# Designs tried in a protein design run: peptides against a protein of PDB entry 2KNC. Part 37

Target 1, 74 residues: chain A of PDB entry 2KNC
Amino acid sequence: KGPDILVVLLSVMGAILLIGLAALLIWKLLITIHDRKEFAKFEEERARAKWDTANNPLYKEATSTFTNITYRGT

## One batch from the design tools (peptide; made by RFdiffusion4, then SolubleMPNN)

Design b2_p17_2_s3 (from b2_p17_2, 14 letters changed)
Fold by OpenDDE base, seed 4:
Formats: sequence, C-alpha cells, structure tokens
Structure b2_p17_2_s3 (fold): chain B 74 residues (1-74), chain A 17 residues (1-17)
Amino acid sequence: as target 1 above (74 residues)
Amino acid sequence: LLLFLLALLLLVLELLS
C-alpha cells in the first residue's frame, strides 16, 4: 500500500511547526540567559558604584553640623 | 535539535517505504 499522502502531508506540516516552535524556544532561552547575565553584571556594577559614591572625594555632604562653643545652654 | 531532525528524517523515510 503506497504511503498515505494525507499522513505524509500532516507529518511534514507537524514537523515544520515543531521545528519553528523549537527554534523560538531556543531563541527565547538564549535571550533570557543573556539578559540574566547582563542584569547580574549591572547589579554588581551598581553595588560597586554605591561603594565608590561613599568614597567619592568630590562628594561633599550638603549638611554641616556646627557646635556653637559659646552657647551655654541655660 | 540534530537528534530531532534525524528522528524526523527516519519517520519520513518509514512513512515513504
């Protein structure tokens, strides 16, 4: 009995759909892994930038506390 | 992916035999 042409057509169509879905899943997975690695680097750089801001020699606190030595609080 | 394509090729060959 020759191949059922309908079975062959449905198998080829199903194959193309499965390859397309697999390619999209691989693409999404690669992007997601890339974005997570990039985000982890940005959070590390942001953590370092907070440490550098605490030691920035150009950062002068806007608030200065002065003790008035002549103020005898009655 | 390669194993999937190979399995698909074998399935198509089996359907054509």
Scores: peptide ipSAE 0.042, ipTM 0.651, DockQ to the pose 0.151
Fold by OpenDDE base, seed 5:
Structure b2_p17_2_s3 (fold): chain B 74 residues (1-74), chain A 17 residues (1-17)
Amino acid sequence: as target 1 above (74 residues)
Amino acid sequence: LLLFLLALLLLVLELLS
């Protein structure tokens, strides 16, 4: 019996779909790994910039708790 | 992936024989 043309067509279509899906999964995985590394680097740089800003003597914290030394609690 | 493509190629060849 010659190859069933319907089985061959469905197998080729299924193959193309599976290759396409595999390519999309690989692509998504590579992007996700890249983006996580870049985001981690960005958050580290942001953390360092925040530490440098906190140590900058020009940036007085907007919340100076003025303990009024003249407040004698009478 | 490569092993899957090889298995698929063998399956297509078997279906064509």
Scores: peptide ipSAE 0.042, ipTM 0.656, DockQ to the pose 0.142
Fold by OpenDDE base, seed 1:
Structure b2_p17_2_s3 (fold): chain B 74 residues (1-74), chain A 17 residues (1-17)
Amino acid sequence: as target 1 above (74 residues)
Amino acid sequence: LLLFLLALLLLVLELLS
C-alpha cells in the first residue's frame, strides 16, 4: 500500500511542531538554570552588602551617649 | 538530539513502507 499522503504530511507537521516545542523547552530550561545561578550570586552579594552597610559609618546612629563625668550626684 | 532524529527517521520510514 503506498504511503497515505495525509498520514505522511500530518506526521512531518507533528514532528516539526514537537522539535520546535522541545527546542523552546530546552531554551527555557537553560535560561532558568542560568538565571537561578545569577540570582543566587546576586542574593549572596546582596547579603554581603547588607553586612557592609550595617558597618558603614554613614549609617551610624546620630545618637552619641555621653557620660557626663562632671555630674557628681550629691 | 541525534537519537531523537534517528527515532524520527525510523518513524518516517515506517510510515513510508
Scores: peptide ipSAE 0.043, ipTM 0.656, DockQ to the pose 0.109
Fold by OpenDDE base, seed 3:
Structure b2_p17_2_s3 (fold): chain B 74 residues (1-74), chain A 17 residues (1-17)
Amino acid sequence: as target 1 above (74 residues)
Amino acid sequence: LLLFLLALLLLVLELLS
């Protein structure tokens, strides 16, 4: 008895779907790992840049507290 | 991946035999 044509068709369709799903899962996994590594690197670089700015002796704090000498709080 | 593709190929060949 030759292979049931229906069984062959369903097996080929199932194989294509499984390959497609496996490829999508691998792709999503690679992107997720890449994005997490890149994000961690960017946060580290941003943290270092903030520390470098805080240690810059030329950095004047943007917040100047002006005491208004003319404010006599009665 | 290659082992998975090989297993699928063997399964298709077994279904065609």
Scores: peptide ipSAE 0.042, ipTM 0.644, DockQ to the pose 0.241

Design b2_p17_2_s4 (from b2_p17_2, 16 letters changed)
Fold by OpenDDE base, seed 3:
Structure b2_p17_2_s4 (fold): chain B 74 residues (1-74), chain A 17 residues (1-17)
Amino acid sequence: as target 1 above (74 residues)
Amino acid sequence: ELLLLLQVLLEVLELLS
C-alpha cells in the first residue's frame, strides 16, 4: 500500500503549523530579551542622569530656608 | 507570559505526538 495521501497531507500541514508557531515563539522571545536589555539600559542612564544632576555644582535644591531677619518674636 | 507560551507550545506538541 503506497503512503496514505491523507496522512502525508495532514503531516505536511501539521509541520507547517508547528514551524510557524515555533517561529512566532522565537520572535517573541527575542523581542522580550531585547526590550528587557533596553529597559535596563534606560533605567541605568536615568539613574546616572539623576546622580549627575545631584553632583552639578550649579544645582540649587528646590527647598530654600528663608530666615526672616525682621521677625522679632514677641 | 513566556512560560505560558512555552506551555501552550508543549501542549500542542503533545497533542500532535
Scores: peptide ipSAE 0.034, ipTM 0.644, DockQ to the pose 0.097
Fold by OpenDDE base, seed 5:
Structure b2_p17_2_s4 (fold): chain B 74 residues (1-74), chain A 17 residues (1-17)
Amino acid sequence: as target 1 above (74 residues)
Amino acid sequence: ELLLLLQVLLEVLELLS
């Protein structure tokens, strides 16, 4: 008895669907790994840029401490 | 999330083998 044609067709369709699902999962996995690495790099670059800005001699802190010249602290 | 995706991928690969 040759294999039932319906069983063969359903098995081929099932295999195609499983391969398609596997490809989508691999794609999502690769993107997720890529995005995490890129985000980590971006946060590192942003942290470095913030440190460089904080050490910039042109960065006047927005806090102007007004020394009241009339305050003679005894 | 990554571990769950990897687990589902392995399960799909086991179904294909």
Scores: peptide ipSAE 0.039, ipTM 0.658, DockQ to the pose 0.101
Fold by OpenDDE base, seed 4:
Structure b2_p17_2_s4 (fold): chain B 74 residues (1-74), chain A 17 residues (1-17)
Amino acid sequence: as target 1 above (74 residues)
Amino acid sequence: ELLLLLQVLLEVLELLS
């Protein structure tokens, strides 16, 4: 018995909807993976920049502690 | 969820066979 024309039409409509949903899920997945890879690079660059800021010869600590060796607390 | 989508796809293919 050939497939009922109504069953074929409903199956084609369902398949189109499933393909559309699958395409949206793949698109969202690709964006999410891309964003995670980009974010990981930005965190690595930020970590490096934080290390470089700690070693930046232009950054002088605002507070310097000096021990006056001549001060004998009498 | 993925298993349900696969099941629906198999049922559609069975109905078209």
Scores: peptide ipSAE 0.042, ipTM 0.647, DockQ to the pose 0.091
Fold by OpenDDE base, seed 1:
Structure b2_p17_2_s4 (fold): chain B 74 residues (1-74), chain A 17 residues (1-17)
Amino acid sequence: as target 1 above (74 residues)
Amino acid sequence: ELLLLLQVLLEVLELLS
């Protein structure tokens, strides 16, 4: 009995659908990994920029402590 | 989500092998 033509056709259609689905999953996976890496890099750069602002030698605290030399506590 | 996509990819590859 030669290969059942229906089995051959269904197997070819199934293979094409599986390859197409696999390609879409790989594509989505690559995009998701790329976007997460780019987002992680962006959050790291943003975190560094925030830390650099906190350690900026030009940043003076809004609160200054003054020693009142004239205050002699009686 | 990433692990689920990887699992589905592995399952599809196992079905193709």
Scores: peptide ipSAE 0.039, ipTM 0.661, DockQ to the pose 0.071

Design b2_p17_3_s1 (from b2_p17_3, 14 letters changed)
Fold by OpenDDE base, seed 1:
Structure b2_p17_3_s1 (fold): chain B 74 residues (1-74), chain A 17 residues (1-17)
Amino acid sequence: as target 1 above (74 residues)
Amino acid sequence: LEELLALLLALLALALA
């Protein structure tokens, strides 16, 4: 009995589908790891930029609170 | 990856037997 040509074709098709799925999973995993590393770097750079802004003597907050010490709320 | 390839080859060998 020669190998059932149909069984061979279905096995090859199944193999190609599994390889394709594996490639997609690897691709998604690589992107996810890349994005996590890039996001961690972005948050570090953002934290550094916030620190630099807080220490910049030229930075004036847009909101100035003036407490009128002479205002006796009579 | 090697285990996946080995499983693939085993399935192919089973289909050819």
Scores: peptide ipSAE 0.061, ipTM 0.688, DockQ to the pose 0.103
Fold by OpenDDE base, seed 5:
Structure b2_p17_3_s1 (fold): chain B 74 residues (1-74), chain A 17 residues (1-17)
Amino acid sequence: as target 1 above (74 residues)
Amino acid sequence: LEELLALLLALLALALA
């Protein structure tokens, strides 16, 4: 029997779709890994900046809470 | 990917038989 032209066409179309899907999955995976590494680095730098601010002896909080001992709510 | 290629080659072989 000669090659079934329909089967050949469907197989080629299926192959193109699968290669395209595989390429998109690889691309998405690479981006996701990249973004997670960059985000983790950003959160680490942000955490360090917060700790450095807390340990800076020159850092004066802009707000101070004082308990007024004379405030009897009359 | 190799399995997918093998499946494609098997389908082509079946279509050409």
Scores: peptide ipSAE 0.059, ipTM 0.689, DockQ to the pose 0.083
Fold by OpenDDE base, seed 2:
Structure b2_p17_3_s1 (fold): chain B 74 residues (1-74), chain A 17 residues (1-17)
Amino acid sequence: as target 1 above (74 residues)
Amino acid sequence: LEELLALLLALLALALA
C-alpha cells in the first residue's frame, strides 16, 4: 500500500510540534534552574555584604544607649 | 527522549509501510 500522504503529513507535522514543544520545555527548564542558582548566589552575596557592612568601622550603631544615672543600682 | 524517538520512528515506519 503506498504511503497515505495524509498520514505522512500529519506524522511530520506532529513530529515538528513535539520537537518544538520539547525544545521550549528544555529551554524553560534550563532558564528556571539557572535563575534559581543565580538567585541563591545573589542572596548569599547580599548576606556576605551585610556581614561585611556590620564589621565596617564606619558603621555607627543606630542604638544610642542612654545610661540612666538613676538605675546604676541592681 | 529515547521512547519519544522510538515512538516517532514507529509512527514513521507505520506511515511508510
Scores: peptide ipSAE 0.058, ipTM 0.682, DockQ to the pose 0.091
Fold by OpenDDE base, seed 3:
Structure b2_p17_3_s1 (fold): chain B 74 residues (1-74), chain A 17 residues (1-17)
Amino acid sequence: as target 1 above (74 residues)
Amino acid sequence: LEELLALLLALLALALA
């Protein structure tokens, strides 16, 4: 029996779709892993920059918290 | 990658049998 042309066509179409989907999933996975590593590095650098700023005696925070001595919290 | 290619070839061979 020659291969059923319909079965061959459906199998080829299914294979192309599965390969395409697999390639997209691999690509998305690689990007996601890359972005997570880059984001983790960025947050580490940002944490260091905050630490260095806190140690700078010339740095003054733009925001100050004042205790209102006249506020009697009832 | 080679395993994926081998699986694809096996599926193609099965479809042609």
Scores: peptide ipSAE 0.050, ipTM 0.674, DockQ to the pose 0.130

Design b2_p17_3_s2 (from b2_p17_3, 15 letters changed)
Fold by OpenDDE base, seed 1:
Structure b2_p17_3_s2 (fold): chain B 74 residues (1-74), chain A 17 residues (1-17)
Amino acid sequence: as target 1 above (74 residues)
Amino acid sequence: LEILLQLLLLILQLALA
């Protein structure tokens, strides 16, 4: 049977569509992996910044505990 | 480039079968 022109056309169209879809999926996957790595780094930096903020030397606790040395409980 | 050529050859083989 000679090459079925319809089969050739449909196969070429199908291949172009599959390549296009595969390229889009790969692109999305690469972005998603990149964004997850950047987000993980950002969350690590935020976690570190939160720990440093908890020890902010400018933060004076509003409550200071004074041990009254002169309190002799009779 | 090689993958595209292989795909084109596969399509051609499928069309000639």
Scores: peptide ipSAE 0.063, ipTM 0.689, DockQ to the pose 0.069
Fold by OpenDDE base, seed 5:
Structure b2_p17_3_s2 (fold): chain B 74 residues (1-74), chain A 17 residues (1-17)
Amino acid sequence: as target 1 above (74 residues)
Amino acid sequence: LEILLQLLLLILQLALA
């Protein structure tokens, strides 16, 4: 019986689709790993910038806790 | 890679059968 041309055609189409899906999964995985590393670096830089701002002698905390010296807690 | 090789071998076997 000669090769079933339909089976061969469907198997080739299936192989191409599987290769395409595998390539998309690899691509998505690489991007996701890259983006997480870049985001972690960005959050570290943002954290450092916040620490530098907190230690800036010109930084007045927006929250001045006025301890009312006249509040005798009776 | 192994799955791709197995698929290629399967296609080759189907084409030669």
Scores: peptide ipSAE 0.062, ipTM 0.690, DockQ to the pose 0.081
Fold by OpenDDE base, seed 4:
Structure b2_p17_3_s2 (fold): chain B 74 residues (1-74), chain A 17 residues (1-17)
Amino acid sequence: as target 1 above (74 residues)
Amino acid sequence: LEILLQLLLLILQLALA
């Protein structure tokens, strides 16, 4: 009995849909892994820049301590 | 991978029946 043309057609359509879905899942996974690796590099660079900001020669401490030389403590 | 292989084998069996 020749293959039922309807069964063959439905199986081919199902295979195309599954391949399309698998390709979309692989694509999304690759983008998500790429984005996480890029984000991790940006956070490492940001962390390094924060350490460099702690040594920023433009940063003056907001608190200045003055010794009053005229204060004779009684 | 196993599911894809099983589907391929199923399609092949249906084509040979």
Scores: peptide ipSAE 0.053, ipTM 0.655, DockQ to the pose 0.068
Fold by OpenDDE base, seed 3:
Structure b2_p17_3_s2 (fold): chain B 74 residues (1-74), chain A 17 residues (1-17)
Amino acid sequence: as target 1 above (74 residues)
Amino acid sequence: LEILLQLLLLILQLALA
């Protein structure tokens, strides 16, 4: 029996669809891993910047309580 | 690459059987 032309066509179509689906899954996986890695890096850099601001000896707390020594509570 | 070649060979074998 010669190769069933229908079987050859369906097998080639199936292979193209599987390769296309695999490529889309790999692409989506790479983007998802990249975005999570980049987001984790940005959160780490933001955390470090907040620590450097908290340890900056030039940062005076915005709330200075002045005790008025001249307030005689009579 | 090898997996893709094996799949292509399998398709060719199924087409020639």
Scores: peptide ipSAE 0.055, ipTM 0.667, DockQ to the pose 0.114

Design b2_p17_3_s3 (from b2_p17_3, 11 letters changed)
Fold by OpenDDE base, seed 4:
Order: sequence, then C-alpha cells, then structure tokens
Structure b2_p17_3_s3 (fold): chain B 74 residues (1-74), chain A 17 residues (1-17)
Amino acid sequence: as target 1 above (74 residues)
Amino acid sequence: LELVLALLLLLLLLALL
C-alpha cells in the first residue's frame, strides 16, 4: 500500500514543529546557563568588593583606646 | 541533537513504509 499521503504530511509537519520546539528549548537552556554563570560571577565579584571594603586598610576604626599611663587611680 | 535527529529520521522513514 503506498504511504498514506495524509500520514506523510502530518508526520513532516509534526517533525518541523518538534525541531522548532527543540531548537527553542536548547536556545533557552543555553541562555539560562549563560545568565546563571554571569550572575554567579557578578555576585562573587560583588561579595569580594564588600569583603575588600570591610578589610580596607584605609578604614581605621574611629575608636582607638589610649591607656593613660599617668592615671593613678585613687 | 544527533539522537533527536536520528529519531526524527527514523519516524519519517516509518511514516514512508
């Protein structure tokens, strides 16, 4: 029996739709992986910048304790 | 990708039988 022309047409249409959907899913997956890696790097750099600001050797605590050696407690 | 393409070609071949 020759191939049912309707089955062939529907299979080709279904195939094109599945390829299109697969391509969109792959594209979305690649973007999502890229964006997650870039965001993770950005948050790491931002965390490091906060740590470097907290350990900024230019930040001397405004509170220096001076022991007055001349204080004889009565 | 290759597996999906191979499966697609197989489905097309089965539709032609």
Scores: peptide ipSAE 0.048, ipTM 0.678, DockQ to the pose 0.078
Fold by OpenDDE base, seed 1:
Structure b2_p17_3_s3 (fold): chain B 74 residues (1-74), chain A 17 residues (1-17)
Amino acid sequence: as target 1 above (74 residues)
Amino acid sequence: LELVLALLLLLLLLALL
């Protein structure tokens, strides 16, 4: 039986669609891995910036506790 | 992303035709 021309055409079309779908899945996977690495780096930089902000020498607490040396609590 | 989706839709249309 020679190759059924219809079966050959449908198999080629199906193969092209499967290759296209596989390429999209690989592309999406690569982007998702890239974005996760970039997001992890961004969160690490943001975490470091929060630690530097918590020790910001320009941040004067609005509440200064003055020990009043003249207050002799009897 | 848009270009890849458009290309996939075009390939799908060509496969249905």
Scores: peptide ipSAE 0.036, ipTM 0.631, DockQ to the pose 0.343
Fold by OpenDDE base, seed 5:
Structure b2_p17_3_s3 (fold): chain B 74 residues (1-74), chain A 17 residues (1-17)
Amino acid sequence: as target 1 above (74 residues)
Amino acid sequence: LELVLALLLLLLLLALL
């Protein structure tokens, strides 16, 4: 008995649909992984920029703590 | 996304033809 032509056609259609769905899932997964990596890099760069701002020699703390050497705590 | 959806619709159309 030769292969049933209907079984072959349905098998080919099903295979094309599964390949298309798999390609969409892979594409969505790759984008999601890329976006998460880019966001993690952005948060790391933002964290580094905060450390660099703390070492900015132009940043004078608004709070100048003067140690009053004449403060004898009575 | 749109391009991949268009390709999937094209493959679906070709599979129905």
Scores: peptide ipSAE 0.039, ipTM 0.642, DockQ to the pose 0.448
Fold by OpenDDE base, seed 3:
Structure b2_p17_3_s3 (fold): chain B 74 residues (1-74), chain A 17 residues (1-17)
Amino acid sequence: as target 1 above (74 residues)
Amino acid sequence: LELVLALLLLLLLLALL
């Protein structure tokens, strides 16, 4: 029996939808891998910058904790 | 990817029989 023209039409429509879905999944996967690599690089650069700042002999912490010895909390 | 492509080709072949 020749291919039912309706079956061929539905199969082509289904194939186009599956190709579109596959392309979106590939795109999402590429973005997810890219973002994870960029985030890992950013956290490494941040960790290095913190270490460099901590070892800089010219770095004075902006936060000074003063214990007010005269403050008897009421 | 290969599995999805193989499944798509299989579905297309089954629709042409």
Scores: peptide ipSAE 0.045, ipTM 0.666, DockQ to the pose 0.134

Design b2_p17_3_s4 (from b2_p17_3, 12 letters changed)
Fold by OpenDDE base, seed 2:
Structure b2_p17_3_s4 (fold): chain B 74 residues (1-74), chain A 17 residues (1-17)
Amino acid sequence: as target 1 above (74 residues)
Amino acid sequence: LEVLLALLLLLLLLALL
């Protein structure tokens, strides 16, 4: 008996749907990995910029700590 | 991915039977 034409049509439709879903899952996975890497890079660049700001020779802390030479810590 | 490929191959084999 030749393959039932309905079974062949349903299998081809199912195959196309599965390939489409697989492509969407791969696409979503690639984007999610890309976004996580880009966000990690952004947070690293932000951390570096914060360190550079802390080492900025123009940044003088508004708080001057005067060491009281008369403070005998008991 | 492998499971999807295995399911696709299984569906293709079932369509040829």
Scores: peptide ipSAE 0.053, ipTM 0.685, DockQ to the pose 0.076
Fold by OpenDDE base, seed 4:
Structure b2_p17_3_s4 (fold): chain B 74 residues (1-74), chain A 17 residues (1-17)
Amino acid sequence: as target 1 above (74 residues)
Amino acid sequence: LEVLLALLLLLLLLALL
């Protein structure tokens, strides 16, 4: 029996749709992985910049404790 | 990807029988 022309047409159409959907899913997955890696790197660099600011040797604590050696407690 | 392509080609071949 020759292939049912309708089954062949529907299978080819279905195949094209599935390939198109698969390509879109792969593209979305690649972008999502890329964006997550870039965002993770950006947050790491931002965290490091905050740590470097917290350890900035230019930041002297405004509070220096001076022991007055001349204070004889009564 | 290769397995999905092979499955798709197999389904196309089965539809042509």
Scores: peptide ipSAE 0.050, ipTM 0.683, DockQ to the pose 0.078
Fold by OpenDDE base, seed 3:
Structure b2_p17_3_s4 (fold): chain B 74 residues (1-74), chain A 17 residues (1-17)
Amino acid sequence: as target 1 above (74 residues)
Amino acid sequence: LEVLLALLLLLLLLALL
């Protein structure tokens, strides 16, 4: 029996939808892998910058904690 | 991914027979 024209039409429509979905999944996977690599690089660069700043003898920490010995909290 | 693509192509081929 020749392929039912309705079955062929529905199979082609289904194939197009599945190819579209597969392309979106591949795209999402590539972005997710890229973003994780970029984030890991950013955190490594930030960790290096913090370490370099901590060892710089010219670095004066911007935060000075002053204990006000006269402040008796009411 | 390749197994899923192969399964999809197999289902498409079976629908055309």
Scores: peptide ipSAE 0.046, ipTM 0.664, DockQ to the pose 0.141
Fold by OpenDDE base, seed 5:
Structure b2_p17_3_s4 (fold): chain B 74 residues (1-74), chain A 17 residues (1-17)
Amino acid sequence: as target 1 above (74 residues)
Amino acid sequence: LEVLLALLLLLLLLALL
């Protein structure tokens, strides 16, 4: 039976749509992997900076706890 | 992707038969 022109046209249209969708999925996947790696690096650097600040010998705590030994609670 | 392409080529070949 000769090629069903409608089936050929629909198959080609379906092909183009599937290739387009596959390209978008690959693109989204690559971006998502990139963004996850960059975000993980940013959170690691932020965590490290917080730890380094806590151990900085130049950091004076804004809160000094003084034990007032002369406080006799009347 | 390869399987989808192979399936598409198979459907195209079947449509041309």
Scores: peptide ipSAE 0.054, ipTM 0.691, DockQ to the pose 0.083

Design b2_p17_4_s1 (from b2_p17_4, 14 letters changed)
Fold by OpenDDE base, seed 3:
Structure b2_p17_4_s1 (fold): chain B 74 residues (1-74), chain A 17 residues (1-17)
Amino acid sequence: as target 1 above (74 residues)
Amino acid sequence: LDELLALILLLLLELLL
């Protein structure tokens, strides 16, 4: 008996759905790996930029404590 | 992963023949 036309149609539909799902899973995995590598690189570059700023003799801390000489704390 | 894909492809082939 030739393959039941219904079995062939259902197998083709199932194959297309499985290939589509597999492609989405692979794509999501690749993005997740890429994003983690990129994030790690950005955190390393930010850490280096902080070190370079701390070693710059011209760097003035953005926070200056002004003692208000007019404040007589009673 | 590849082994699961191979099993799925084999099962689809057995249903198609």
Scores: peptide ipSAE 0.039, ipTM 0.639, DockQ to the pose 0.075
Fold by OpenDDE base, seed 4:
Formats: structure tokens, C-alpha cells, sequence
Structure b2_p17_4_s1 (fold): chain B 74 residues (1-74), chain A 17 residues (1-17)
């Protein structure tokens, strides 16, 4: 029996919708993988910046404790 | 993913015969 023209039209429409959905899923997956890789680099750079701040010769602690050696508490 | 594409292509081929 030759292909029913209605079945062929519905199958082509269904295929176009499935290809469109698959393309959106692939696009979302690629963006998600890219974003996770970029976020991992930013966390590594932030971790390095925290270590560099601890070793930054320009960083002076906001609090300095001085022991007054001449203070004999009565 | 490839199996799903193969199943879709097989179904489209079966509907075309």
C-alpha cells in the first residue's frame, strides 16, 4: 500500500519537532558544560587570589596588637 | 543518543515503505 500522504506529513512534522527539540537539548548541554568549566576556572582563580592575598606584601593586617612592656598592672 | 536517532530513522523508514 503506497505511503498514506497523511502519515508521511505527520511523520515529517514529528521529525522536524524532534530535530528542533534535540538541537535545543544539545545547545543547553553545551552551554551547561561550558558554564561548569568556566565556573571551575573562576573557583581556581579565586582560590589562587586568596593565597596571593595572604602573601601580598601590600596587605597589612587591620589589627595590630602591641604589648606595653612598661605597663605594670597595679 | 545515537540509538534514539537510529530508532527515529528506522520508524521514519518503516512509515515511508
Amino acid sequence: as target 1 above (74 residues)
Amino acid sequence: LDELLALILLLLLELLL
Scores: peptide ipSAE 0.042, ipTM 0.646, DockQ to the pose 0.053
Fold by OpenDDE base, seed 1:
Structure b2_p17_4_s1 (fold): chain B 74 residues (1-74), chain A 17 residues (1-17)
Amino acid sequence: as target 1 above (74 residues)
Amino acid sequence: LDELLALILLLLLELLL
């Protein structure tokens, strides 16, 4: 049975649509993996920056509690 | 994954012959 020209046309159209969808899924997967790796690095850098801010001699804690050692409560 | 692609390609070839 020679392939019905309509079946060949529909199979080619279906194949093109499937390849296009597969390419979009691969692209989305690559972006999602990249974004997760970049976000993990960004959270690690934020965590490190929070530790470095505690050791930054330029960061004076806005709250200096002066305990007056001369306050003997009677 | 490669077997699934081979099955899809075989099915497309069987529709073309």
Scores: peptide ipSAE 0.041, ipTM 0.641, DockQ to the pose 0.050
Fold by OpenDDE base, seed 5:
Structure b2_p17_4_s1 (fold): chain B 74 residues (1-74), chain A 17 residues (1-17)
Amino acid sequence: as target 1 above (74 residues)
Amino acid sequence: LDELLALILLLLLELLL
C-alpha cells in the first residue's frame, strides 16, 4: 500500500513543528547562556566601580559623624 | 538530542515507506 497521503502530510507538518520547537529551544538556551555571562560581567564591573569609588580620596562619605568635641560626658 | 532526532527521523522514514 503506498504511503497514505494524509499520513505523509501530517508527518511533514509534525517534522516542521518539531524542527521549529528545537530551533526555539536552542535559541532560548543560547540567549540564557549569553545573558548569564553578560550579567556576571556587569556585576564584576559594578563591583570594581564600587571599590574604585570607595578608594577615591575625593570621596567624602555623605555621613560625616561630627563628634561634638564639647560633649563632656558626665 | 542527536539520538532523539535520529529516532524522529527513523519514525518519519518508517511512516513514509
Scores: peptide ipSAE 0.042, ipTM 0.646, DockQ to the pose 0.057

